# Designs tried in a protein design run: peptides against a protein of PDB entry 4N7V. Part 87

Target 1, 222 residues: chain A of PDB entry 4N7V
Amino acid sequence: TLRSITSPLVAHRLKPIRQKTKKAVVSILDSEEVCVELVKEYASQEYVKEVLQISSDGNTITIYYPNGGRGFPLADRPPSPTDNISRYSFDNLPEKYWRKYQYASRFVQLVRSKSPKITYFTRYAKCILMENSPGADFEVWFYDGVKIHKTEDFIQVIEKTGKSYTLKSESEVNSLKEEIKMYMDHANEGHRICLALESIISEEERKTRSAPFFPIIIGRKP

## One batch from the design tools (peptide; made by RFdiffusion4, then SolubleMPNN)

Design b2_p18_4_s1 (from b2_p18_4, 9 letters changed)
Fold by OpenDDE base, seed 1:
Structure b2_p18_4_s1 (fold): chain B 222 residues (1-222), chain A 18 residues (1-18)
Amino acid sequence: as target 1 above (222 residues)
Amino acid sequence: MPPEEELDFSDLENIPYI
């Protein structure tokens, strides 16, 4: 099943973006829908031959073929749907479209990993919890130039000198120089606070059923 | 149908911060 390969994509709260690749253009629209435009080149002109438009919650996929499959010239936005429209739920999507859906999903995951959900200013750093899940990316930008980037898989450190290295195990973290451990301790505290705030804010969102509270900024740069 | 040209996922890594 498609569900065994990927979960429904989640594009809520993401800003509009358009990314051109060799074979496709992927977009997040103002509506928070995700579009995959399949592109072919003829006589130095690019044409959109197929469009997958996916709802912000990933559960509805609308597929259409511009100009009856003849294609529409590539523009700054997806072409409008034509008369030949098919609509599918996530669980009823034909297998021939699974790779294209997975492409959209990976794009959204990358965008989410680069989209601030919580920005927290401490005395020493700008901390940013990203929108991706599970295991949201967490970045700490110290005002003195040190950077720590935490992902589910690794921790990247950039020192004041520009020296960069990646830590993939707890033993490597424990072997850090004492100076770097201080930065790591601060980063971990900032991360804990952001996760706590995320939980509290998400619970209030659930109770109020109002507009999204995210993204949020806590504190201000000194 | 000709095999749908495989979409390369590596092309997605160049997105900016938003």
Scores: peptide ipSAE 0.059, ipTM 0.771, DockQ to the pose 0.648
Fold by OpenDDE base, seed 2:
Parts: sequence; structure tokens; C-alpha cells
Structure b2_p18_4_s1 (fold): chain B 222 residues (1-222), chain A 18 residues (1-18)
Amino acid sequence: as target 1 above (222 residues)
Amino acid sequence: MPPEEELDFSDLENIPYI
């Protein structure tokens, strides 16, 4: 099943974006729907031959073939759906579209990893918890130029000198210079606070059933 | 069936910070 290889994508709270690649253009719309435009080149002109439009919750997939399958010239936005539209739920999506859905899902997950959910200003740094899940990315931008980027898989450190390195184990973290450990300790505390705030705010959001509370900004730049 | 043109997922990694 499609569910065995990916979960429904979640594009809620994401800002509109359009990314062109060699064979596709992927977009998040103002409606928070996700579009994959399949692009073909003919006579030095790019044409959209197929569009997958996926709902913000990932559960509904609308597929259409612009201009009766002849294609529509690539523009600054997806072509509007025409009369020949197929609509599927996530669980009944034909297998021939699964890879295209996965493409959309991976794009959304990447955008989520770069989308601030909580911004928290400390005395020493701007901390940012991102929208991706599980294990949201966490960035710390120290005002002195040090940067720490935490993901589920690694920690990247950029020192004041511009020296950059990646840590993939706790042993590597423990082997850090004492100066860098101080930054890491501050980053970890900021991370803990952001996760605590996320939990509290998400619970209140669930109770209120109103407009999204996120993204939020806590504190201000010194 | 024409070979499903495999979408390259690596092309997605170069998106801007939001």
C-alpha cells in the first residue's frame, strides 16, 4: 500500500513556494495545497503534461492532464484544472502515481524542516524549532556568529572561524572542545524550552479549535 | 508502457530557507 511507504503529507502552516526541477515543478499554494507539475520539453519550450494537486492534509489527490494531455506551456503557477479530472483518496491512489506522491511528500517534509514553528530569542542566540516531524530540526544562531543545527540524524556546528563539522554520535558530542560545549549546552536548553512550549501551545490549540497558533515568536532580539 | 520517468529526489534538496 502507499501507506506502507509514506504517510499522507501535511502542508498546514507552510508558506507558498514554487520549486522548479528538471522534470517537475513542485509548489505549495496559498491554499496550502501541494502541486506537482510534470514537465516535458518540446522545441525548446517547457510544457506541463500532468498535474497532481494534493490537499493540505495529503488525503485527497486531484489529477488532471492540461489541454487534453497535449500539455500547457509552463507558467509561474500550475495550470487550472479542466474537465478531465480524476480524484482519489490517499488509500485508493493508483500505484502509477505513488512515486509522484512521494516526490510531493519529500518536498513538503524538506520545506517543513526549513519552516519556523517556534522562534525563541535568548540573551545569546536566536533559536528556531522547525515544522518537520518526527524529530523537528532545531537551529541556534548565536549573535557572535556560532551556529548549531540539530536534526534527528546529526548536529552541525559552524564556529566563529567558519569551521564547519557534523556530529553523528553522542561520543563525538562529548569530544567537543569546552568552548563549543558551552554553545551546545545553551542550544540544548533552548531546544528543551521550545519543545515544552510546543507541547503546551499545541494542547491549547487543540482545545480552542480556532486558527493556528503557530508560527510563534517568543522574546525579541536584544 | 513508456518508462515512468523517475523523478530525481536529489533535485529537491536545493530549496531556500523559509
Scores: peptide ipSAE 0.058, ipTM 0.769, DockQ to the pose 0.616
Fold by OpenDDE base, seed 5:
Parts: structure tokens; C-alpha cells; sequence
Structure b2_p18_4_s1 (fold): chain B 222 residues (1-222), chain A 18 residues (1-18)
């Protein structure tokens, strides 16, 4: 099933973006819908041959073929649906579209990993918890130039000198210089606080049933 | 149907910070 490969994408709270690749253009719209435009080149002109428009919650997929499948010239936005429109739920999406959906999902996850959910200013750093899940990315920008980027898979450290390295195990973290451990300790505390605040705010959001509370900024730069 | 050209995921890596 598609569900065994990926979950429905979630584009809520994401800003509009349009990313061109060789074979596709992927967009998040103002409506928070996600569009995958499949691009083909003919006579040095790019044409959109197929569009997948996915709802912000990932559960509805509208597929259409611009200009009766002949394609529509690539523009600054997806072409309007006019021909051969099909609508699917996530669970009834034909297998032939699964890879394209997965492409959209990966794009959305990447955008989410770069989209601030919580910004927290400490005395020493700007901390940012991102929108991706599970295991949201967490960045710490120390005012002295040190940067720590935590993901589910690794921790990247950029020292004051500009030296960069990646840590993938607890053993490597434990082998850090004491100076760097101090930055890691602060980063971990900031991370803990952001996660705690995320939980509290999300619960209040659920209770209030109001507009989204995120993104949020806590504290101020000293 | 012609084989759907494989979408390259590597092209997605250069998304700007938002």
C-alpha cells in the first residue's frame, strides 16, 4: 500500500515555495496545497504534462493533464486544471502515482525541516525547532559564531574557526572537546525547552480550536 | 505507456532556508 511507503504529507503552516528540478516543479501554494508538475522538454521549451495537486493534509490528490495531455508551457505557477481531471483519496491512489506522491512528500519533509516552528532566544544563542516530524530538526546559532544542527540522523557542529564536522553516535559526542561540550549542553537544554513548549502550546491550541499558534517566537536577542 | 522517467530526489536538496 502507499501507506506502507509514506504517510500523508502535511503542508500546514508552510510558506509558499516553488522549486524547479530537471523533471519536475514542486510547489507549496498559498492554500498550503502541494503541486507536483511533471515537466518534459520539447524543442528547447519546457511543458507541464501532468500535475498532482495534493491537499494540505495529504489526503486528497487531484491529478490532471494540461491541454489534453499535450502539455502546457511551464510558468511561474501550476497550470489550472482543465482536462482529464481525476480525484483520489490517499488510500485509493493508483500505484502509478505513488512515486510522484513520495516525491511531494519528501519535498514537504525537507521544507518542514527548514521551517521554524519555535524560535527561542537564550542569553547565548538563537534556538530553532523546525516543523518536520518525527524528530524535528533543531538548530542553535550561538552569538559567538558556533552553530549546532541536530537532526534525527546526526549532529553537525560548526566551530568558531569555521571547522565543521558531523557526529552520528553517542561515542563521537562523548569524544568532543570540553569547550564544545559546553555548547552541546546549552543546545540540549534549548532543545528540551522547545520540545516542552511545543507540547504545551499544541495542547492549548487543541483546546482553543483557534487559528494556529505556530510559528512562535520566545524571548528576544540580548 | 512509456516508462515514467524516474524523479531524482537529489535535486530537492537545495531548498532555501525559509
Amino acid sequence: as target 1 above (222 residues)
Amino acid sequence: MPPEEELDFSDLENIPYI
Scores: peptide ipSAE 0.056, ipTM 0.769, DockQ to the pose 0.683
Fold by OpenDDE base, seed 3:
Structure b2_p18_4_s1 (fold): chain B 222 residues (1-222), chain A 18 residues (1-18)
Amino acid sequence: as target 1 above (222 residues)
Amino acid sequence: MPPEEELDFSDLENIPYI
């Protein structure tokens, strides 16, 4: 099943973006829908031959073929659906479209990992919890130039000297120099606070049924 | 059907911060 390969993408709260690649253009629209435009070159002109438009919750996929499959010249936005529109639920998406859905999903996950959900200014750093889940990316930009980037898979450290390294195990974290451990301790505390605030704010958001509370900014840069 | 040109996921890596 498609569900065994990926979960429905979630594009809520993401800003509009358009990314051109060699074979596709992927976009998040103002509506928070996701579009994959499949591009083919002919006579030095790029044409959109197929479009997948995916709802913000990932559960509905609309597929259409511009100009009856002849293609539409690539523009600054997806072509409007006109002819041969098919609509599928996530669980009923034909297998021939699974790779294209997976492409959209990976794009959205990447955008989410770079989209601030909570920005928290401490005395020493700007902390940022991102929108991706589970295990949201967490970045700490210390005002003295140290950077820590935490993901589910690794921790990247950039020291004041510009020296960069990646930690993939607890043993490597425990082997850090004492100076770097102090930065890591602060990063971990900022992370804990952001996760706690995310939980509390999400609960209040659920109760009010109002506009999204995220993204939020807490504190001020010194 | 002509082989659907496989979408390269590596092309997505250079997304700017939003």
Scores: peptide ipSAE 0.054, ipTM 0.762, DockQ to the pose 0.648

Design b2_p18_4_s2 (from b2_p18_4, 10 letters changed)
Fold by OpenDDE base, seed 1:
Structure b2_p18_4_s2 (fold): chain B 222 residues (1-222), chain A 18 residues (1-18)
Amino acid sequence: as target 1 above (222 residues)
Amino acid sequence: MLPEEELDESDLENIPDI
């Protein structure tokens, strides 16, 4: 099943973006829908031959073939659907579209990993919790130039000198120099606070059923 | 229809920071 390969993509709160590749254009629209445009080149002109339009919650996929399958010239946005459209739920998507959906999902997940959900200014750093899940990325930009980037898989450290390294185990973290441990301790505290705030704010958001509370900014740069 | 085989992970590398 498609569900065994990927979960429904979640594009809520993401800003519009358009990414051109050789064979496709993937975009997030103002509506928070995700479009994959399949591109073919002919006579030095690019044409959109197929479009997958995915709802912001990932559960509905609309597929159409512009200009009766002849293709439509590539533009600054996806071509409008014609009358010959197919609509599928996530669980009913034909297998021939699964890889294209997975492509859209990976794109959205990458955008989410770079999209601030919570920005928290401490005395020493700008902390950013991202939108991706599970295990949201967490970045700490210290005002003195040190950077720490935490992901589900690793921790990247950039020191004041520009020296960069990646930590993949607890033993490597424990082997850090004492001066770097201080930055790591601060990063971990900032992360804990952001996760706590995310929980509290998400609960209030659930209760009010109003417009999204995220993204938020807490504190100010000193 | 373009083959699914034509899309790979490298297509996602150029997403800018937000």
Scores: peptide ipSAE 0.031, ipTM 0.688, DockQ to the pose 0.617; fails the geometry check
Fold by OpenDDE base, seed 3:
Structure b2_p18_4_s2 (fold): chain B 222 residues (1-222), chain A 18 residues (1-18)
Amino acid sequence: as target 1 above (222 residues)
Amino acid sequence: MLPEEELDESDLENIPDI
C-alpha cells in the first residue's frame, strides 16, 4: 500500500513556494495545496504534461492532463484543471502515481524542516523548532557564532572557528570537549522548552478551533 | 535576522527524479 511507504503529506502553515527541477515543478500554493507538474521538453519549449494536485492534508489527490495530454506551456503557476480530471483518496491512489506522491511528500518534508514553528530567544541563542515531524529539526544559533542543528538522525555543530562536524551517536556526543558540552546543554534545554511550549499551544489551539497559533516567536534578542 | 534560506535546487538532489 502507499501507506506502507509514506504517510499523507501535511502542508498546513507552509508558505507558498515554487521549485523547478529538470523533470518537474513542485509548488505549494496559497491554498496550501501541493502541485507536482511533470515537465517535458519539445522543440526547446517546456510543457506540463501531467499535474498532481494534493490537498493540504495529503488525503486527496487530483490528477489532470493539460490540453488533453498534449501539454500546456510551462508558466509561473500550475495550469488550471481541464475536463479530464481524476480524483483519488490517499488509500485509493493508483500505484503508478506513488513515486510522484513520494516526491511531493519528500519536498514538503524538506520545506517543513526549514519552516520555523517556534522561535525562542534565550539569553545566549536563537532557538528554532521546525514544522517537520516526527522528530522536528531544531536549530540553535548562539550569538557568539556557534551553531547547533539537531535532526532525528544527527547533530551538526559549527564552532566559533568555523570548524564543523556531525555527531551520529551518543558516544560521539559524550566525547565532546567541555566547552562544546556547555553549548549542547543549552541547546538541549532550549529544545525541551520548545517541545513543551508546542504541546501547550497545540492543546489551546485545539480548544479554541480558531486560526492557527503557529508560527510563534517567544522572547526577544538581547 | 537569519536570511530566509530559500530552498535551493541542491536541496532536492536527494529527491528521486520523477
Scores: peptide ipSAE 0.026, ipTM 0.645, DockQ to the pose 0.051
Fold by OpenDDE base, seed 5:
Structure b2_p18_4_s2 (fold): chain B 222 residues (1-222), chain A 18 residues (1-18)
Amino acid sequence: as target 1 above (222 residues)
Amino acid sequence: MLPEEELDESDLENIPDI
């Protein structure tokens, strides 16, 4: 099943973006829908031959073939669906479209990993919890130039000198210089606070069913 | 809109030919 290889994508709260590759253009729209435009070159002109339009919650996929399958010239936005539209639920999506859906999902996840959900200013750093899940990325920008980037898979450190390295195990973290451990401790505290705030705010959102509270900014740069 | 420079195209798999 498609569900065995990916979860429904979630594009809520993401800002519009459009990124072109050689064979596709992927977009997040103002509607928070995600579009994959499949591009074919003909006579040195690019045409959109197929579009997958995925709902913001990832559960509905609308597939259409612009201009009756003849293709539509590539533009700054997806062509509007006009005729011969197929609509599928996530669980009923034909297998031939699964790879394209996965592509959209990976793109959305990438965007989410770079989209601030919570920004928290401490005395020493700007902390940012991102929108991706599970295990949201967490960045700490210290005002003195040190940067720490935590992901589910690794921790990247950029020292004041510009030296950069990646840590993939607890043993490597424990082997850090004492000065860097101080930055890590601060980063971890900021992370804990952001996760706590995320939990509290998300619960209030669930209760009120109000407009999204995220993204939020807490504190100010000193 | 996120800056395009923030996204790495290499993080995306190739789309098969239509």
Scores: peptide ipSAE 0.031, ipTM 0.664, DockQ to the pose 0.060; fails the geometry check
Fold by OpenDDE base, seed 4:
Structure b2_p18_4_s2 (fold): chain B 222 residues (1-222), chain A 18 residues (1-18)
Amino acid sequence: as target 1 above (222 residues)
Amino acid sequence: MLPEEELDESDLENIPDI
């Protein structure tokens, strides 16, 4: 099943972006929908031959073939759907489209991992909790030049000297020099606070059902 | 099918930071 290889993508709160590759253009629209435009070159012109438009919650996929499959010249936005539109739910998406959906999903996941959800300024650092889930990326930019980037899989440290390394286990974290442990401790505290705030804010957001509360900035740069 | 390798992090350099 498609669900066995990916979950429905979630594009809520993401800013519009359009990214061209050799074979496709992927976009997050103002509507927070995600479009994958399949591109073919003909006579030195690029044409959009197929479009997958995915709802912001990832559950609805609209597929269309511009100009009856002849293609539409590549432009600054996806071509409008015409006749012969196919609409699928996530669980009913034909297998032939799964890789294209997966591509969109991975793109959205990547964008989410770079999209601030909570920005928290401490005395020593700018902390950023990202939109991706589970295990949101967490970045700490210390004002003295140290950077810590936490992901679900690793912790990357960039020291003042520019020395960079990746930690993949608790043992490696425990083996850090004392001076680096201080930065890690601060990063972990900032992370804890951001997660706590995320929980509280999300609960209030759920209760009010108003406009999104995120992204949020807490504190200010010293 | 779209290759996975077409998804490059460098392509997302223009995502604005706060």
Scores: peptide ipSAE 0.025, ipTM 0.613, DockQ to the pose 0.224

Design b2_p18_4_s3 (from b2_p18_4, 9 letters changed)
Fold by OpenDDE base, seed 4:
Structure b2_p18_4_s3 (fold): chain B 222 residues (1-222), chain A 18 residues (1-18)
Amino acid sequence: as target 1 above (222 residues)
Amino acid sequence: MPPEEELDLSDLENIPYI
């Protein structure tokens, strides 16, 4: 099943973007829908031959073939759908479209990993919890130039000297120099606080059913 | 230096294409 290889993408709160690649253009629209435009070159002109438009919650996929499959010239936005539109739920998406959906999902995940959900200014650093899930990326930009980037898979450290390295295990973290451990401790505390705040704010957001509370900024840069 | 609060999404360069 499609669900066995990916979850429904979630594009809520993401800013519009349009990314061109060799074979596709992927976009997040103002509506927070995600579009994959499949591009083919003909006579030195690029044409959109197929469009997958995915709802912001990832559960509805609309597929259309511009100009009856002849294609539409590539433009600054997806071509408008015409009469031959197919609509699928996530669980009913034909297998031939799974790779395209997975591409859209990966793109959205990448965008989410770069989209601040919570920005938290401490005395020593700007901390940023990102929108991706599970295991949201967490960045700490220390005012003295040290950077820590935490993902689900690794921790990247950039020291004041510009020395960069990646930690992939607890043992490697434990082997850090004492001076670096201080930064790591601060990063971990900032991370804990951001996660706690995310939980609290998300619960209040659920209760109010209002406009999104995120992204938020907590504190001020010193 | 910390990035600006506004995202510059133009840096999404290395996304694998299909």
Scores: peptide ipSAE 0.030, ipTM 0.666, DockQ to the pose 0.055
Fold by OpenDDE base, seed 1:
Structure b2_p18_4_s3 (fold): chain B 222 residues (1-222), chain A 18 residues (1-18)
Amino acid sequence: as target 1 above (222 residues)
Amino acid sequence: MPPEEELDLSDLENIPYI
């Protein structure tokens, strides 16, 4: 099943973006829908032959073939749906579209990992918790130039000198120089606070059911 | 059906922060 390969994509709160690749253009629209445009080149002109439009919650997929499959010239936005539209639920999506859906999902995951959910200013750093899940990316930009980037898979450190390295185990973290441990301790504290705030804010958001509370900024740059 | 041409995801790594 498609569900065994990927979960429904989640594009809520993401800003509009359009990314061109060689064979496709992937977009997040103002509506927070995700579009995959399949592109072919003819006589030095690019044409959109197929469009997958996916709802913001990933559960509805609308597929259409511009100009009856002849294609529509590539533009700054997806072509409008024509009369030949197919609509599927996530669980009813034909297998021939699974790879294209997975492409959209991976794009959305990447965008989420680069989209601030919580920005927290401490005395020493700008901390950013991203929108991706599970295990949201967490970045700490120290005002003195040190950077720490935490993901589910690794921790990247950029020192004041510009020296960068990646840590993949607790042993490597424990082997850090004392000076770097201080930055790591601060980063971990900022991360803890952001996660706690995310939980509290999400619970209030659930209760009020009014509008998204995220993204949020806490504190100010000194 | 010809194998669906692999959509290259490598180009996505260069998306800016939003």
Scores: peptide ipSAE 0.038, ipTM 0.721, DockQ to the pose 0.571
Fold by OpenDDE base, seed 5:
Structure b2_p18_4_s3 (fold): chain B 222 residues (1-222), chain A 18 residues (1-18)
Amino acid sequence: as target 1 above (222 residues)
Amino acid sequence: MPPEEELDLSDLENIPYI
């Protein structure tokens, strides 16, 4: 099943973006829908031959072939769906489109990992919890130049000297120099606070069903 | 001061092409 490959993508609260690759252009629209434009080159011109437009919740996929399958010249935005439109639910998406959906999902997840959900300013750092899930990325930018980036898989440290390294286990974290452990302790506290705030704000958001509460900023630059 | 937040898609190269 498609679910065995990926979960439905979630593009809520993401800013519009358009990224060209060699074979595709992937976009998040103002509507928070995700578009994958499949690009073909002909006579030194790029044409969009197929478009997957995915709803913000990932559950609806609209597939169309611009200009009756002849293709439409690549532009600054996806071509409008006009002809030969197919609409699928996530669970009914034909297997031939699964790889394209997975591509869209990975793009969205990447964008989410770089989209602030909670920004928290401490006395010593700017802490940022990102939108990706599960295990949201967490960045700490210390005002003295140290950076810590936590992901589900690793922790990256950039020291004041510009020395960069990646930690992949608790044993490596425990082996850090004491001066770096202090930065890690501060980062962990900021992370705890952001996760606590995310939980309570998300619960209130669920209860009220109001406009999105995120992204939020707590505190200000010193 | 920490840089302004901007979406960096440099890691998009790690996404398999279609």
Scores: peptide ipSAE 0.029, ipTM 0.676, DockQ to the pose 0.045
Fold by OpenDDE base, seed 2:
Structure b2_p18_4_s3 (fold): chain B 222 residues (1-222), chain A 18 residues (1-18)
Amino acid sequence: as target 1 above (222 residues)
Amino acid sequence: MPPEEELDLSDLENIPYI
């Protein structure tokens, strides 16, 4: 099943973006829908031959073939749906479209990893918890030039000198110089606070059924 | 059906922060 390969994509709260690649254009629309435009080149002109339009919750996929499958010239936005529109639920999506859905999902995950959910200013750093899940990216930009980037898979450190390295185990973290451990301790505290606030705010958001509380900014740059 | 061309995600790595 598609579900065994990927979960439904989640594009809620993401800003509009349009990214062109060699064979596709992927967009998040103002509606928070995700579009994959499959592009073919003929006589030095690019044409959109197929469009997958995916709902913001990832559960509905609308597929159409512009201009009766002849293609529509590539423009600044997806072409409008034509007469032959197919609509699928996530669990009923034909296997022939699974790779294209996975492409959209990976794009959305990448955008989410670059989209602030919580921004927290401390005395020493700007901390940012991103929208991706599970294991959201967490960035700490110290005002003195040190950067720490935490992901589910690694911790990247950029020192004041510009020296960069990646840590993949607790042993490597424990082997850090004492001066770097101080930055790591601060980063970890900022991360803990952001995760705690995310939980509390998400619960209140669920209870109130109001407009989204995220993204949120806590504090200000000193 | 023409072989589904592999969609390359490498071009997406340069997406700016939003």
Scores: peptide ipSAE 0.039, ipTM 0.721, DockQ to the pose 0.637

